# Ledger of designs, part 48: peptides against a protein of PDB entry 6RGO

Target 1, 392 residues: chain A of PDB entry 6RGO
Amino acid sequence: MALKLLGFNQDATCFSVISSNKGVTIYNCDPFGKCFELEKSTSNDEELDFLVEMLFSTSLIAVVDKTIGASKRKKLKIVNTKRKATICELTFPHEIMDVIMNRKIICVVLKSDQIFVYDISCMKLLRTIDVRGEKLKSTSKFRNSEAVGDIGVRVSLSTDNNSILCYSSYSKSDKENAPLNDIVVFDALKCIQINVLPAVHQSNIVCIACSPDGMLMATASEKGTIIRVFKTIDTENDEPILVNEFRRGSRPSRISEMKFNHDNTLLACVGESDTIHIFALPVTTTEADANEDDTLQQSSHSLSSSINGLQYISKGLANRFGKIIVSKIPTQSQQRHVAYIKIPENAKYRIGFPKDTTNTIHICGEDGNYLVYSIPRNEVGPCTLVKSNTFD

## One batch from the design tools (peptide; aimed at target 1 R83)

Design b2_p13_7_s1 (made by RFdiffusion4, then SolubleMPNN; from b2_p13_7, 5 letters changed)
Fold by OpenDDE base, seed 4:
Structure b2_p13_7_s1 (fold): chain B 392 residues (1-392), chain A 13 residues (1-13)
Amino acid sequence: as target 1 above (392 residues)
Amino acid sequence: DEEALEELRELLS
């Protein structure tokens, strides 16, 4: 049977799939098993297409049926899975392209490059972000969106209650064909733009991941060779802070998904390649935990470690029309993966990090495999398979 | 619908 993966929920306790015969199925990861099924509304042999966003392990899901007719593609249903009942339905002016949520916010991305931000607790519209309208204020020409079917606004939302929304925006370049290579960081609760990262890639951004706490963001372009990690909120001299630049590979390959683990120590990526890559992030010691235990030993040893100040020569290649974030990281010092998982060629996989085990990754494939891997800490190498299950 | 909003709040708790 053809399976289509919808992905994991925010804590990787569940994943959603489309089965051509059954409709939408949600699986629980532990204990492994089917926990919900949404039957297809029609007997037609039409290719099923759905968006399903699940709120953690709750019985709340957001569903968009994209299979049948232009009207359903514009409808968001909030469903109680325990009751198998629609709680509410929202209708949008354009086709829904993506839906993301946390315990506070639902964001709905439309084919019009609009993002509708809702308070989940009352389904009140907090803001409509018009990414094209923001572009039109900077560039007088409507891009006829008809020709580039697969490049739209990308979004990611923090899984915490701070509700940091990262989205791709059009570069302010006077070029008629400005790429979606800017990032806007948005406080979805306060409805305030808090940061703008201009030209984070040379081409359109196709993948964004926000960290669970909203403090970090990972980005990948259409080329998918370089992943950049930025601070979301913090700036240095009004410039974006590039934390890491990772090399996935030398060959172009689309990245479909990226995820941070819950402690921001790991970033995983998956896509069209035969390999899931896992990168290590530097542990940002938040100074907060240093206060308690330093009561004891006064031992005086004056280790005069001469920290030679590496002058970061920012070779800003200022292209004539915008501050491009030039990697300060030499191509030779681009970090590679610390761990990897081999997956079947042409199988689409999705990834999730469980909350309770920061060195564990959950993956599921359109091949019907649900796999749990342990990530090595002290060595660069393959992940170890811990658990496997199959689904249909 | 107030009942629908109450059900939604219960699911978010």
Scores: peptide ipSAE 0.505, ipTM 0.949, DockQ to the pose 0.849
OpenDDE base, seeds 1, 2, 3, 5: peptide ipSAE 0.503, 0.494, 0.498, 0.497; ipTM 0.948, 0.947, 0.947, 0.948

Design b2_p13_7_s2 (made by RFdiffusion4, then SolubleMPNN; from b2_p13_7, 5 letters changed)
Fold by OpenDDE base, seed 4:
Structure b2_p13_7_s2 (fold): chain B 392 residues (1-392), chain A 13 residues (1-13)
Amino acid sequence: as target 1 above (392 residues)
Amino acid sequence: DEEALEELRKLLE
């Protein structure tokens, strides 16, 4: 059977899949098993396409049937899985490209590069963000959007109640083909733009992850070779703070998903490569807990693995384009993964971090594998498989 | 629909 992965929920307690024969199935991770099934609306041999966003382990899901005709692709259903009933239906002017939620907010991304922000408690529209309209105010020329098939607005939402929304925006460059390489940080509850990170990559941003607390954001471009981690809210001299720059690899490879763990100590990425990469983040000590005297000498053995990476002195064509934040981290300070998981070639995988076990990662594949890995703490190496289940 | 909103609210608790 052809499986298509929809992904994990926010706390990695469930994951959703499309089965060509059954429609949408949601699996519980522990105990492992089917917890919900949504049957296909038609008997046609059409390739099933759905968006499903689940609110944690609750009976609340948002569903978009993208399989059949232009009308269904514009409909968002809020479904109670326990009752198998639609609570409400929203219809949009354009095709729905993505849906993200937390306990406060639903964000709906349209093919028009609009983001509709709703208060989930009453399904009231709080804001329509028009990413193209913002571009048109900055750039006098319409981009003919028809030709660039796979590149749209990317979004990520904090899983906490602060509801920090990060989205890709068009650079203010006078170029007709301005890339989606700016990031806007938006308070989705207050409907206020908090920050703008200009030109965080040279090409379009294709993947964004917000930390659970909304304090960090990871970005990757179409090249997928470099991942950048920024502070979302904090700035230094009105400039964005680049916390980390990670090297996934030397070869271009699309990153499909990134996630932070619940304590912001790890960032995982997955995509078209045979490897899930896990990076360590510096622990941001919040200054508040400085008073408790417990002298646990965590011997931070800095494994300074001096990888003498070849200095490719790329000759500086210093083109006078605006303050690209990119220039401050030397290529030598690009950190590699601290852990990895090997996955089958050409198998699409999704990742999730469980809340209660910060050194555990859940993964699921279109190969029908649900796998739980332990992440090594004190060594650079492979993750250890802890649990394995299969699904169909 | 007030019943639908009350159902939605109960799923968010």
Scores: peptide ipSAE 0.507, ipTM 0.948, DockQ to the pose 0.778
OpenDDE base, seeds 1, 2, 3, 5: peptide ipSAE 0.505, 0.495, 0.500, 0.497; ipTM 0.947, 0.946, 0.946, 0.947

Design b2_p13_7_s3 (made by RFdiffusion4, then SolubleMPNN; from b2_p13_7, 7 letters changed)
Fold by OpenDDE base, seed 1:
Structure b2_p13_7_s3 (fold): chain B 392 residues (1-392), chain A 13 residues (1-13)
Amino acid sequence: as target 1 above (392 residues)
Amino acid sequence: SEKALEELRKLLE
């Protein structure tokens, strides 16, 4: 059967898949098994496509039927999985491209490059963000819809209640073909723009991850060779703070997903390559907890010898046009992965970090494998397989 | 509906 992965929930306790014959299935990770199924409503041999966002381990899901020819591609359903019933439906003017949520907010991304921000508790619209509208004051030409269907607004939302929304925006270049290479940081609760990171890559941003607490974000472009990690809120002299620059590889390869672990110590990435990469982040000691954990300093020192070359090149070189160019960290200071997982070539995988085990990663493949790996702490190397299950 | 909002609230708790 052809499987299509929808991904893990926020705490990696469940993952969602599309089966061509069954429709949407949600699996529980531990104990492993089916916990919900949404049957295919159509007898047609059409390739099924869905968005399914789950709120942690709750019975709340958001569902969009994206199947080609389906009149439902503009309809968001909020479903109670225990009751197998729709609670409410929203209809949008354009096709839904993405849906993200936490306990406070639902964000809906449309093909029009609009982001609709809702209070989840009442489904009230808080804000419509028009990512094109900031440009449309100058150039009336809609990008012809023939632009490769994969380039659109990307979003990520913090899983906490702070509800920090990071989204890709168009650079302020007067060129008709300006890339989606700016990042906007937005407080989704207050509906306030917090920060703007200009030109974080040279090409369109295709992947964004926000940390669970909303304090960090990771970005990757179409090239997928470099991952940049920034502070979301903090600035230095009104300039964006680049915390890390990671090298995934030398060859271009699309990154489909990135995730932080729950304590912001690890960043994982997956995509079209045969390798899941896991990167270590420097522990940002907030000054408050400096007193007790003297014992953890010794193990951090061995990893810190490779980290001590992080000159905070906080100085964005303002180009001659007053545009902040994120200074390229010298290739020698680009960090590599600390751990990796080999996956089958051409198999699409998704990743999740469980909340209770910071050195464990969950992965699932369109090959029907659900795998749990242990991440090495003190060495650079392969992850160790701990559990394996299969699904159909 | 109010009943649907009450069901939604209970799933957010």
Scores: peptide ipSAE 0.523, ipTM 0.953, DockQ to the pose 0.775
OpenDDE base, seeds 2, 3, 4, 5: peptide ipSAE 0.515, 0.516, 0.522, 0.508; ipTM 0.953, 0.952, 0.953, 0.952

Design b2_p13_7_s4 (made by RFdiffusion4, then SolubleMPNN; from b2_p13_7, 5 letters changed)
Fold by OpenDDE base, seed 4:
Order: structure tokens, then C-alpha cells, then sequence
Structure b2_p13_7_s4 (fold): chain B 392 residues (1-392), chain A 13 residues (1-13)
């Protein structure tokens, strides 16, 4: 049977699959099993195509049937899985390319490079973001470059209630073919642009991940060789803060998905390669002022090793081209993965991080495998398989 | 519309 993966929900408690014979199936991860099925609306042997976003472990899903005709591709259904009933349907002017949600917000990405932001509680439109319209204000020539294939606006939304939306935007470069290599950080609740990260890659951004708390963002370009991690809100001298630069590999390979774990200590990526890569992030010690007054006098001598502050003179090549984020990290010091999972070649996999186990990753494949891995923390190496299940 | 909003709010709990 041909399986097509739709992905994990926000907390990796469920994943969704298209089965060519059945339609959409949602699996629960623990205990493993089918929790919902949406039958195909047609008896035809047409290739099934759906978008399905599940809201955590709730009975709320967003569904777009992309299988048949241009009309269905423009319809978002909000479905109650317990009732197997459509609560509401929204129709858009253009084909729906992506849907993302949390407990507050639904974002709908259209083929027109528009993002519709809704309050999920009432399905009220809060904002329409026109990524092309913003480009038109900055660039005199709207080339109707038909987005060749999979290149379009990418989005990621924080899973928390702060609802930080990160999306790819067109660079303000005077070039007729400005790439989708800027990032906008947007407060989806307040409908305010918080930050703009210009030219984070040289080519189009094809993958974005927002951290669960919305404080970090990972980006990958079409090359998929370098992953950059930025702070979303914080800036240093009105410039974007690059936290990490990771090397996935030396050869180009598309990254299809990235995710942070719940505590922002790990970033995983998956794509066309035989390897899921897991990178370690520096633990941002939020100094929780634990003013626990406990008196114990231990006099341990603070060896003040004066680490000489190497002033990295960022040679701002303020050339007439927009501020390119130049990696301050030497190409030789690009961090590699700390852990990895080998996956079958040509099998598409999706990844998820469970909330309660920061050292565990869930993966599922179009090969019908659902796998749970433990991530090593103290050594660089393969992840350990903890659980394995199959689905059809 | 009110019934739909009520159902949405029940699912968001």
C-alpha cells in the first residue's frame, strides 16, 4: 500500500498518515493504535492528497482534501474526530499549501503566498499576511514566477500560547528573482511583526522550525547543508542573534522537517538523506533566581580564567545588497550532530519530540514503521531504539 | 455560529 506521511501533532502523541486504500488515519503513539479514520470521499483510484493538522491529543483536526479538483484544495474543514463531523468549513481564494495550529491560532498558507491567521476559538480572521504584497512594496517588479514545485512561503508556529509565527519572506534585494530567504517573526495573537531576519540563507528557505516556547528558530535552505538557529525576539544592536550554525552534511540534501525538543536542548532534522540528525543546543541557563537562602558556606576557590574576549569584528560587508547574515562561526567549527538515526534510503520520515521525555524522539516512515528512539546525551553516536510498531 | 463556537471552545479545553 502507498503510505504518505502527514506528520506528528505538536507533542508527538499522535501522527497522521494517508493510506491509498482507506484515506486518512491518525495513530496514537502510546498506547499505539488507530484513534481516528477519515474515509476517502471517492471510490476512484485517484492518488489521495490531504493536509491534516491535529491539535495535540484533542478531538480537533484541520483537514484539506487536495485529492480532487481545484475547489476542495481551497477548503479547510475543522473536524471533531469524536463526532466524525465537520464543525466549520472555510473557503480560500487560492489553494491551501500548509496549515499549522496551536491552542490559540490556526495559520493557513495559500499558494498566493498569503498567510491567514485565525483565532481557533471562534475561527475569526485576525490577520491576512500578504508576503507577495510586502515584496511589491519593496520591489518594483512582481515577476509572476510560478513557484516552481515546492518553493513557497514556509511557516512555523510555537506550540505554546504565545503563538510566535515564523515565516519566510522575499528579500528586499533589487534582483528580479528575490529569494524567499528573509524570515519574519510575528506575534500571531497581537498581529504584530516582532522581528525581521534578513537573508538568513543565500537561497530560498525550504524548512523552518520554531521552538515550542517561540524563543528560537531553525532555518534551512534548498541546499540543506547548513542549519542556522536564531533567537526570534531578541536582537543584539538591532541585528539578529545567530545562536548556532550546524552542518547536516557536505552534500546538498533537502531537509523536509526540523523540530526542537520541549526544553530547546535538541534540534532534529529529517529529509531526503538516510539520516536523521540531532544537534545539541547550548542550554540557555535562564537564571531562575532560586533565592533559596540555604546557608552552606563551601569556600571553593573561583579560578577566574580570564577568557580573552576575541572581538569578532563582524566585517559588515555593507555592500548595497541587503545585510547578509554572515556566519561568525568558521566553517571548520560548524557543529555536527551529537546523535543520529539511520533510516531507509528513499523512505520519507517525519519526526516528533514528546513533551515529557526531552531525550526521546518519535519517528514514523512511509515504510510503515513507527519508532521511538532514546537520544544519547553524554556521547556522540547512534540513538537507541526503545519501541517499534508497524502501521498500514 | 454560536453552536460552532461552543463546540470549538469545548474541544480547546
Amino acid sequence: as target 1 above (392 residues)
Amino acid sequence: DEEKIKELQELLK
Scores: peptide ipSAE 0.609, ipTM 0.967, DockQ to the pose 0.839
OpenDDE base, seeds 1, 2, 3, 5: peptide ipSAE 0.605, 0.602, 0.601, 0.600; ipTM 0.966, 0.966, 0.965, 0.965

Design b2_p13_8 (made by RFdiffusion4)
Pose (drawn by RFdiffusion4):
Structure b2_p13_8 (pose): chain A 327 residues (1-135, 151-284, 335-392), chain P 13 residues (1-13)
Amino acid sequence: MALKLLGFNQDATCFSVISSNKGVTIYNCDPFGKCFELEKSTSNDEELDFLVEMLFSTSLIAVVDKTIGASKRKKLKIVNTKRKATICELTFPHEIMDVIMNRKIICVVLKSDQIFVYDISCMKLLRTIDVRGEKIGVRVSLSTDNNSILCYSSYSKSDKENAPLNDIVVFDALKCIQINVLPAVHQSNIVCIACSPDGMLMATASEKGTIIRVFKTIDTENDEPILVNEFRRGSRPSRISEMKFNHDNTLLACVGESDTIHIFALPVTQRHVAYIKIPENAKYRIGFPKDTTNTIHICGEDGNYLVYSIPRNEVGPCTLVKSNTFD
Amino acid sequence: DEIIEQLEELAKE
């Protein structure tokens, strides 16, 4: 089958790719190279490694499952790339759905909507967050820098009226203090959530409305959450998969089950800005590095890696700059 | 790198 299940780095330095053949490879961007290659851990052809989230450019990797079910739901391994050794092997009562890391905090998301927060220096569990214990699946995002700030979708006070709903809660994982609770920002479920690297901004994706809403995160007034802007969906409602924020928080990238990737600018310093054409029934992931604000890195399941430029003052499409092919 | 060393020390204990 195709080389599916791409994962993208925080710092846009490299990306994680599960080669359907054997193990998982991690490439670099500049210069492009085979950065890390995981050996054989397979027994059948279509069984897939699912979840890999990494540090910036380091040797520290978070790896989850290999087998379809032998040791998948309840595993987390911490591996150094230069020496291929497992350090800590944590076990969890449920199936892992997502893992997000940063320089200070490691988050593990379970299928039962439990979020385990760890101080990464000693792996002490800071707090267990019973989201489904209070009231598709929960989508969680996190800031990259320090003062790492956690964002998760929570159910509303209409559990009695119906089973599924989605509001937003802002949480400071550094001090384990809940900062702001946002109301039902959508009339539908939440598909994907993105938080700014500095933790000041947040994006929301609806399944039905397909309109991205941006709210201030922490400095927002206590009385009411402050809405920043909205973005035109286009000609057709489409499911969104992954969104990213620029380092200066002027740009927002959007990708999904669509022909095109949309680029939204920010009025921090409207409907559409830059659009990148994309093959229809193939899936991609997004990133952009810290070095420049004009370059956008693209990861594709077709086997191609592309680097596009951004037009500052033109509403035109992006311009391709650099490309390379996968393995 | 320091974080890896700290995790190794803890793994030894």

Design b2_p13_8_s1 (made by RFdiffusion4, then SolubleMPNN; from b2_p13_8, 5 letters changed)
Fold by OpenDDE base, seed 3:
Structure b2_p13_8_s1 (fold): chain B 392 residues (1-392), chain A 13 residues (1-13)
Amino acid sequence: as target 1 above (392 residues)
Amino acid sequence: DDLLEQLEKLAKS
């Protein structure tokens, strides 16, 4: 049967899939098993398409049926899975492209490049963000979405209550074809723009991840060769906002998903390649716990020396906001993965980090595999398979 | 649980 992966929830305790015969199924990771099913609304052998966002391990899901009819693609349903009941329904002016949530906020991304920000507790609209801005309203050419491939506004939301929203924005070039290569950092609760990172890649941003605490963000372009990690907030110290640059590979390959682990020590990426890559982030040790674990220092020292090389280059270039940024990092300072997982060619996979075990990763495939891997700490190498289950 | 109860109260108002 054809499976389509919707992904893991915020703490990787559950994952969602579309089954062509059943509709939407949610699986629990531990103990492994089916916990919810949403039956298909149509008897036809049509390709099912859904958006499903789950709020952690709760009975709250947001659902968009994208299978048929332009009217359904504009409707967001909030559903109680225990009661199998719709709590509320919202209708949007345009097709829903993405839905993200935490315990405080729901963000709805539209095909119009608008982001609707809601307080989840009352479903009150807090903000409409128009990513095209007022100047681009005159170019009423809706890019006929047929010819310019899968390039739209990308979003990521912190899983904490701070509700830091990162989104891709158009560069301020007077060119009709400005790339989506700026990043905006937004406090979704206060509805305040915190930061703007101009031209973080040369091409469109196609993947964004926010850390669980909202302090870091990762970005990848349509090339998918380089991943950049940034601080979301300017620190009072003259520290560069670009903290890491990782090389996934030399060949172009689309990255579909990135995730931080819960302690910001690891960044994983997955996409069209046969390999999930896991990168180590330098832990900003606050001075207090420097005493015991001498063995982690060697890997951190090589990371810190490469970051120091980045600091020397960054001091020369202020952005359009007076901020120091690195427009290009030398290939020699680009770090590789510390761990990897081989996946079947042409199988789409999704990734999630469990909260309680920061050195494990959950993955699931459209091949019907749910896999738990252990991540090596002190060596560069393959992850070890710990648990496997199958689903249909 | 509290969030679901809050949303269910709003849907009845």
Scores: peptide ipSAE 0.201, ipTM 0.855, DockQ to the pose 0.842
OpenDDE base, seeds 1, 2, 4, 5: peptide ipSAE 0.153, 0.119, 0.161, 0.121; ipTM 0.823, 0.816, 0.827, 0.815

Design b2_p13_8_s2 (made by RFdiffusion4, then SolubleMPNN; from b2_p13_8 with I4L Q6K)
Fold by OpenDDE base, seed 1:
Structure b2_p13_8_s2 (fold): chain B 392 residues (1-392), chain A 13 residues (1-13)
Amino acid sequence: as target 1 above (392 residues)
Amino acid sequence: DEILEKLEELAKE
């Protein structure tokens, strides 16, 4: 059977898949098994496509039927999985490209490059963000829809209640073909723009991850060779703070997903390559907890010898046009992965970090494998397989 | 109202 992965929920307790014959299935990770199924409503041999976002381990899911030819691609359904019932439906003016949520907010991304921000408790529209509208004051030409269907606004939302929304925006270049290489940081609850990070890559941003607490974000471009990690809120002299620059590889390869673990110590990435990469982040000691854990300092020292070369090149070189160019960290200071997982070539995988085990990663593949790996703490190397299950 | 109660119930789980 052809499987298509939808991904893990926020805490990696469940994952969602599309089966060509069954429709949408949600699996529980531990104990492993089916917890929900949404049957295919059409007898047609059409390739099924869905968006399914689940609210943690709750019975709340958002569903969009994206199947080609379906009149439903503009329709968001909120479903109670325990009751197998639609509780709310919203219809949008354009096709839904993405849906993200936490306990406070639902964000809906449209093909029009609009982001609709809703209060989840009442499905009230809080804000419409028009990512094109900031440009459309100058140039009336809609990008012809023939631009490769894979370049659009990317979003990530913090899983906490702070509801920090990071989204890709168009650079302020007067060029008709300006890339989606700016990041906007937005408080989704207050509906306030917090920060703007200009030109974080040279090409379009294709992947964004927000940390669970919303304090960090990771970005990758179409090249997928470099991952940049920034502070979301904090600035230094009105300049964006680049915390890390990671090198995934030397060859271009698309990154499809990135995730932080729950304590912001690890960043994982997956995509078209045969390798899931896991990077270590420096522990930002907030000054408050400096007193008790003298014992953890010794293990951090061995990893810190490679980290001590992080000159905070906080000085964005303002180009001659007053545009902040994120200074390229010298290739010698680009950190490599601390751990990796080999995956089958051409198999699409998704990743999730469980909340209770910061050194564990969940992965699932379109090959029908659900795998749990242990991440090595004190060595650079492969992750160790702990559990394996299969699904159909 | 009933939809909102159902959404709030599900979001609190």
Scores: peptide ipSAE 0.158, ipTM 0.822, DockQ to the pose 0.180
OpenDDE base, seeds 2, 3, 4, 5: peptide ipSAE 0.145, 0.135, 0.144, 0.111; ipTM 0.819, 0.818, 0.821, 0.819

Design b2_p13_8_s3 (made by RFdiffusion4, then SolubleMPNN; from b2_p13_8, 5 letters changed)
Fold by OpenDDE base, seed 4:
Structure b2_p13_8_s3 (fold): chain B 392 residues (1-392), chain A 13 residues (1-13)
Amino acid sequence: as target 1 above (392 residues)
Amino acid sequence: EEILEKLEKLAEE
């Protein structure tokens, strides 16, 4: 049977799949098993296409049936899985491309490059973000950019209640084909733009991950060779803070998904390659825990390690176009993965980080494998398989 | 109103 993966929920306690014969199935990760099935509305042998976003391990799901007709592709159903009942239905002016949620917010991305932000508690529209309208204010030409295939607005939402929304926007470049290579950071609750990261890649951004706390964001372009991690809110001299630059590989390969673990110590990426890559992030010690008064007198041996001053070679290529965040990180210091998982080249995988185990990753494949891996802490190497299950 | 209470309750579960 052809399986199509929809992904994990926010805490990787569940994942959803499309089965050609059954419709949508949601699996619980522990204990492993089916927790919900949504039957296909029609007996037709049409390729099933759905969006499903689950609210953690709750009975709340958002569903878009994309299989049949332009009308259904514009409808968002909110369903109680325990009751198998539609709670409400929203109809949009354009096809729904993505749906993301947390305990406070639902974001609906349309093919029109609009983001509808809702308060989940009351399904009240808080904001309509018009990413094209923002572009049109900056660029005088209405290009009917027929959205050629898979290039559209990308979004990621923090899983916490702060509800930090990161989305791709069009660069203010005077070029008629401005890429989707800017990032906007948006407080979805307050409906305020917090930050703008201009030209974070040279090409369109195809993948964004927000950290669970909304403090970090990872971005990848169409090339998928470099992943950049930025602070979302904090700026240095009104400039975006690049925290990390990771090299996934030397060969172009599309990244389909990225995830932070719960404590922002790891970033995983998956895509068209045979390898899930896991990168280590520097632990940002928030100075808050400095108040434990533990009086242990251990002697301060002053190891004066001479940090040799790497001179900033200011390559003064002042090209007049918007400040591209030129990686100041030398190409030699691009961190590689600290851990990896080998996967079948032709199987699409999804990734999730469970909340309770920061060194564990959940993965599921269109090959029908649900796998739990342990991530090595002290060694660069393969992850260790801890649990495996199959689904159909 | 009734839809709101149903969504709030599901978001708290």
Scores: peptide ipSAE 0.144, ipTM 0.830, DockQ to the pose 0.179
OpenDDE base, seeds 1, 2, 3, 5: peptide ipSAE 0.139, 0.136, 0.141, 0.132; ipTM 0.827, 0.827, 0.827, 0.827

Design b2_p13_8_s4 (made by RFdiffusion4, then SolubleMPNN; from b2_p13_8, 5 letters changed)
Fold by OpenDDE base, seed 5:
Order: structure tokens, then sequence, then C-alpha cells
Structure b2_p13_8_s4 (fold): chain B 392 residues (1-392), chain A 13 residues (1-13)
């Protein structure tokens, strides 16, 4: 059977797949097993395509039937999995490209580069963000609608209640072919733009990950060679704070998914390459008040990764041409992975971090493998397989 | 569960 991966939920307790013969299936990770099935509504031998967004391990899912020829590509269904019933249906003017949610917000991304932001509690529309309309206001140039290749608006939402939405936007350049290389940080609850990160890559952004708390954001371009991690809210002298720059590889390869773990200590990435990469983030020690006493000498052998000081060359060479030269961060400051997982070539994989085990990663493949790996703490190396299951 | 109950109430209106 051809499997198509839909992905993990926010806390990696469940994952969803499309089976060509069955429709949408949701698996529980622990104990491993099928917990929900949405039957195929059509007897046609058409290749099934769906969007499915889960709300953690709850009985709420958002479903879009994206099957070719289906008039349903514009319909969002909210489904109660316990009742196997549609409890809400919304119809959009354009095809739905993505759906993301947390306990407060649903965001619906359209092929029109519009983001519809809803209060999940009442399905009230809070905001329509028009990424094209913002570009048209800045550039006065129509992008011909036909060149909507695989390049659209990318979004990520914090899994917490702060509901920080990160989305890709068009550069303010007067170029007809302005890339989707800006990031907007948006408070989805208050409907306020918090920050704008201009030209975070030279090419279109194809992958974004927001941290669970919404304080960090990872970005990757079409090249997928460099991953940048920024603070979402904080700025230094009105400029975006780059926390990390990671090198995935020397060869171009598309990154399909990135995720932070729940404590913001790890960033994982997966895509078209034979390798899942896991990067370590610097632990921001919040200066918790140094109250005195308790002598527990747990020898945390802090891997003194020599953070060779990023000399912030704040050379504000505002070159006369308004080109924000993304300073070529010296290739020497680019960090590598601390851990990796080898996956079969041409197998699509999805990743998830469980909440309770910050050094564990869940992965699932279109090969029908669900795998749990332990991430090494004190050495650079392969992850250790802890559990394996199969699904069809 | 509360979110679903609220959405089910909305769908019944």
Amino acid sequence: as target 1 above (392 residues)
Amino acid sequence: DEILENLEKLASL
C-alpha cells in the first residue's frame, strides 16, 4: 500500500497517515496502536491527499480533503474523532495549503497567500492576513498568479497559549520576483505584528519552526544548507537577534520539517536527505535567583563547546542601495549536528519531540516504520534506537 | 473536550 505521512501532533503522542485503501489513520505512539480512522468518502481509485491537523491527543482534528478533482480542497472540516462526526465546516475562497492549531488558535493558509486566524473556542475569525496585499502595497507589482509553483507562504505556530505565529512574507524589493524571504512574527491572540525579520535567507523560505513557547524560530531556504535560529520577540538596537546558525550539509537538499524539543535545547530537521540532523541550542540560563544552599555536586560535564564569541561586527555599513547585506556569517562559526539518524533514501520521514523525554525523538516513515530514538547527551554521534513499530 | 463541546454547540445553532 502507498502510505503518505501527514505528521506528528504537537507533543508527538500521535501521528497521522494516509493509506490509499483506508483513508486517514491516526496512530497513538504509546501504547502504539490505531486510535482513529477516517474512511475514504469516494470509491474512485484517485490518489488520496489530505491535510490533517490534530489538537494534541484530544478528539479534535481539522481535515481538508485535497484529493485531485475534489471540490473539497476549499473546505475545512472540524471533526470529533470520538463521535466520528463533522462538528464544523468552513468554506474558503481558495484552496487550503496548510492548517495549524493550538489550544487557542486555528490558522488556515490559502493558495492566495492569505492566512485566516480563528479563535478555536468559537471559530470566530480574528484576522485575515493578506501576504500578497502587503506586498502589493509595498511593490505596486502584480505577481502573475500562474507562477505559483511549490513556493507559498510557510507558517509555524507556538504550541503554548501565547500563540506566536511565524510566517514567510515577500521582500519589500521592487523586483517582480521578490522572494518569500522575510519572516513576520505575529501575536495571533492579540492580532498584533510583534516583529519583522527581513531577508533571513537569500532565496524563498521553505521551512519554518516555532519553539513550543514561541521565543525561538528556525528557518531554512530552498537550498537547505543553512538553518538560522532567531529570537522571535527580542531585538537588539531594533535588529533581529540571530541565536544560532547551523550547517545541515554542503550539498543543497530540501528540508521538509524542523522541530524544537519542549525545553528549546534541541532542534531537529528532516527532508530529502538520508539523514535526520539534531542540533544543540545554547541553554539560556534564566538567572533564577541564586538562593544559597543545596550542595548537590552533580558533575554536569558541560560539554564546553567553545562558543568562540560571535564578534557582533555591528558594522552598520548601510550601503547606499538599501541592500540589507545579510552579513556572511563566517563559515567557521556554523555549528554542525550533535546527533543524527540515518533513514532510507527516498523515504519521507516526519519528526516529533515527546514532552516528557527531552532527549527522545519520535520518527515515522512512508515505509511504515514508527521509531523511537534516544539522543546522545555527552558525545557527537548516532542516536540509539529504543523502540520500533510498523504500520500500514 | 471543552473546545469540542463549544464547537458542537456552535454547529447546533
Scores: peptide ipSAE 0.117, ipTM 0.808, DockQ to the pose 0.854
OpenDDE base, seeds 1, 2, 3, 4: peptide ipSAE 0.097, 0.089, 0.094, 0.081; ipTM 0.791, 0.789, 0.792, 0.787

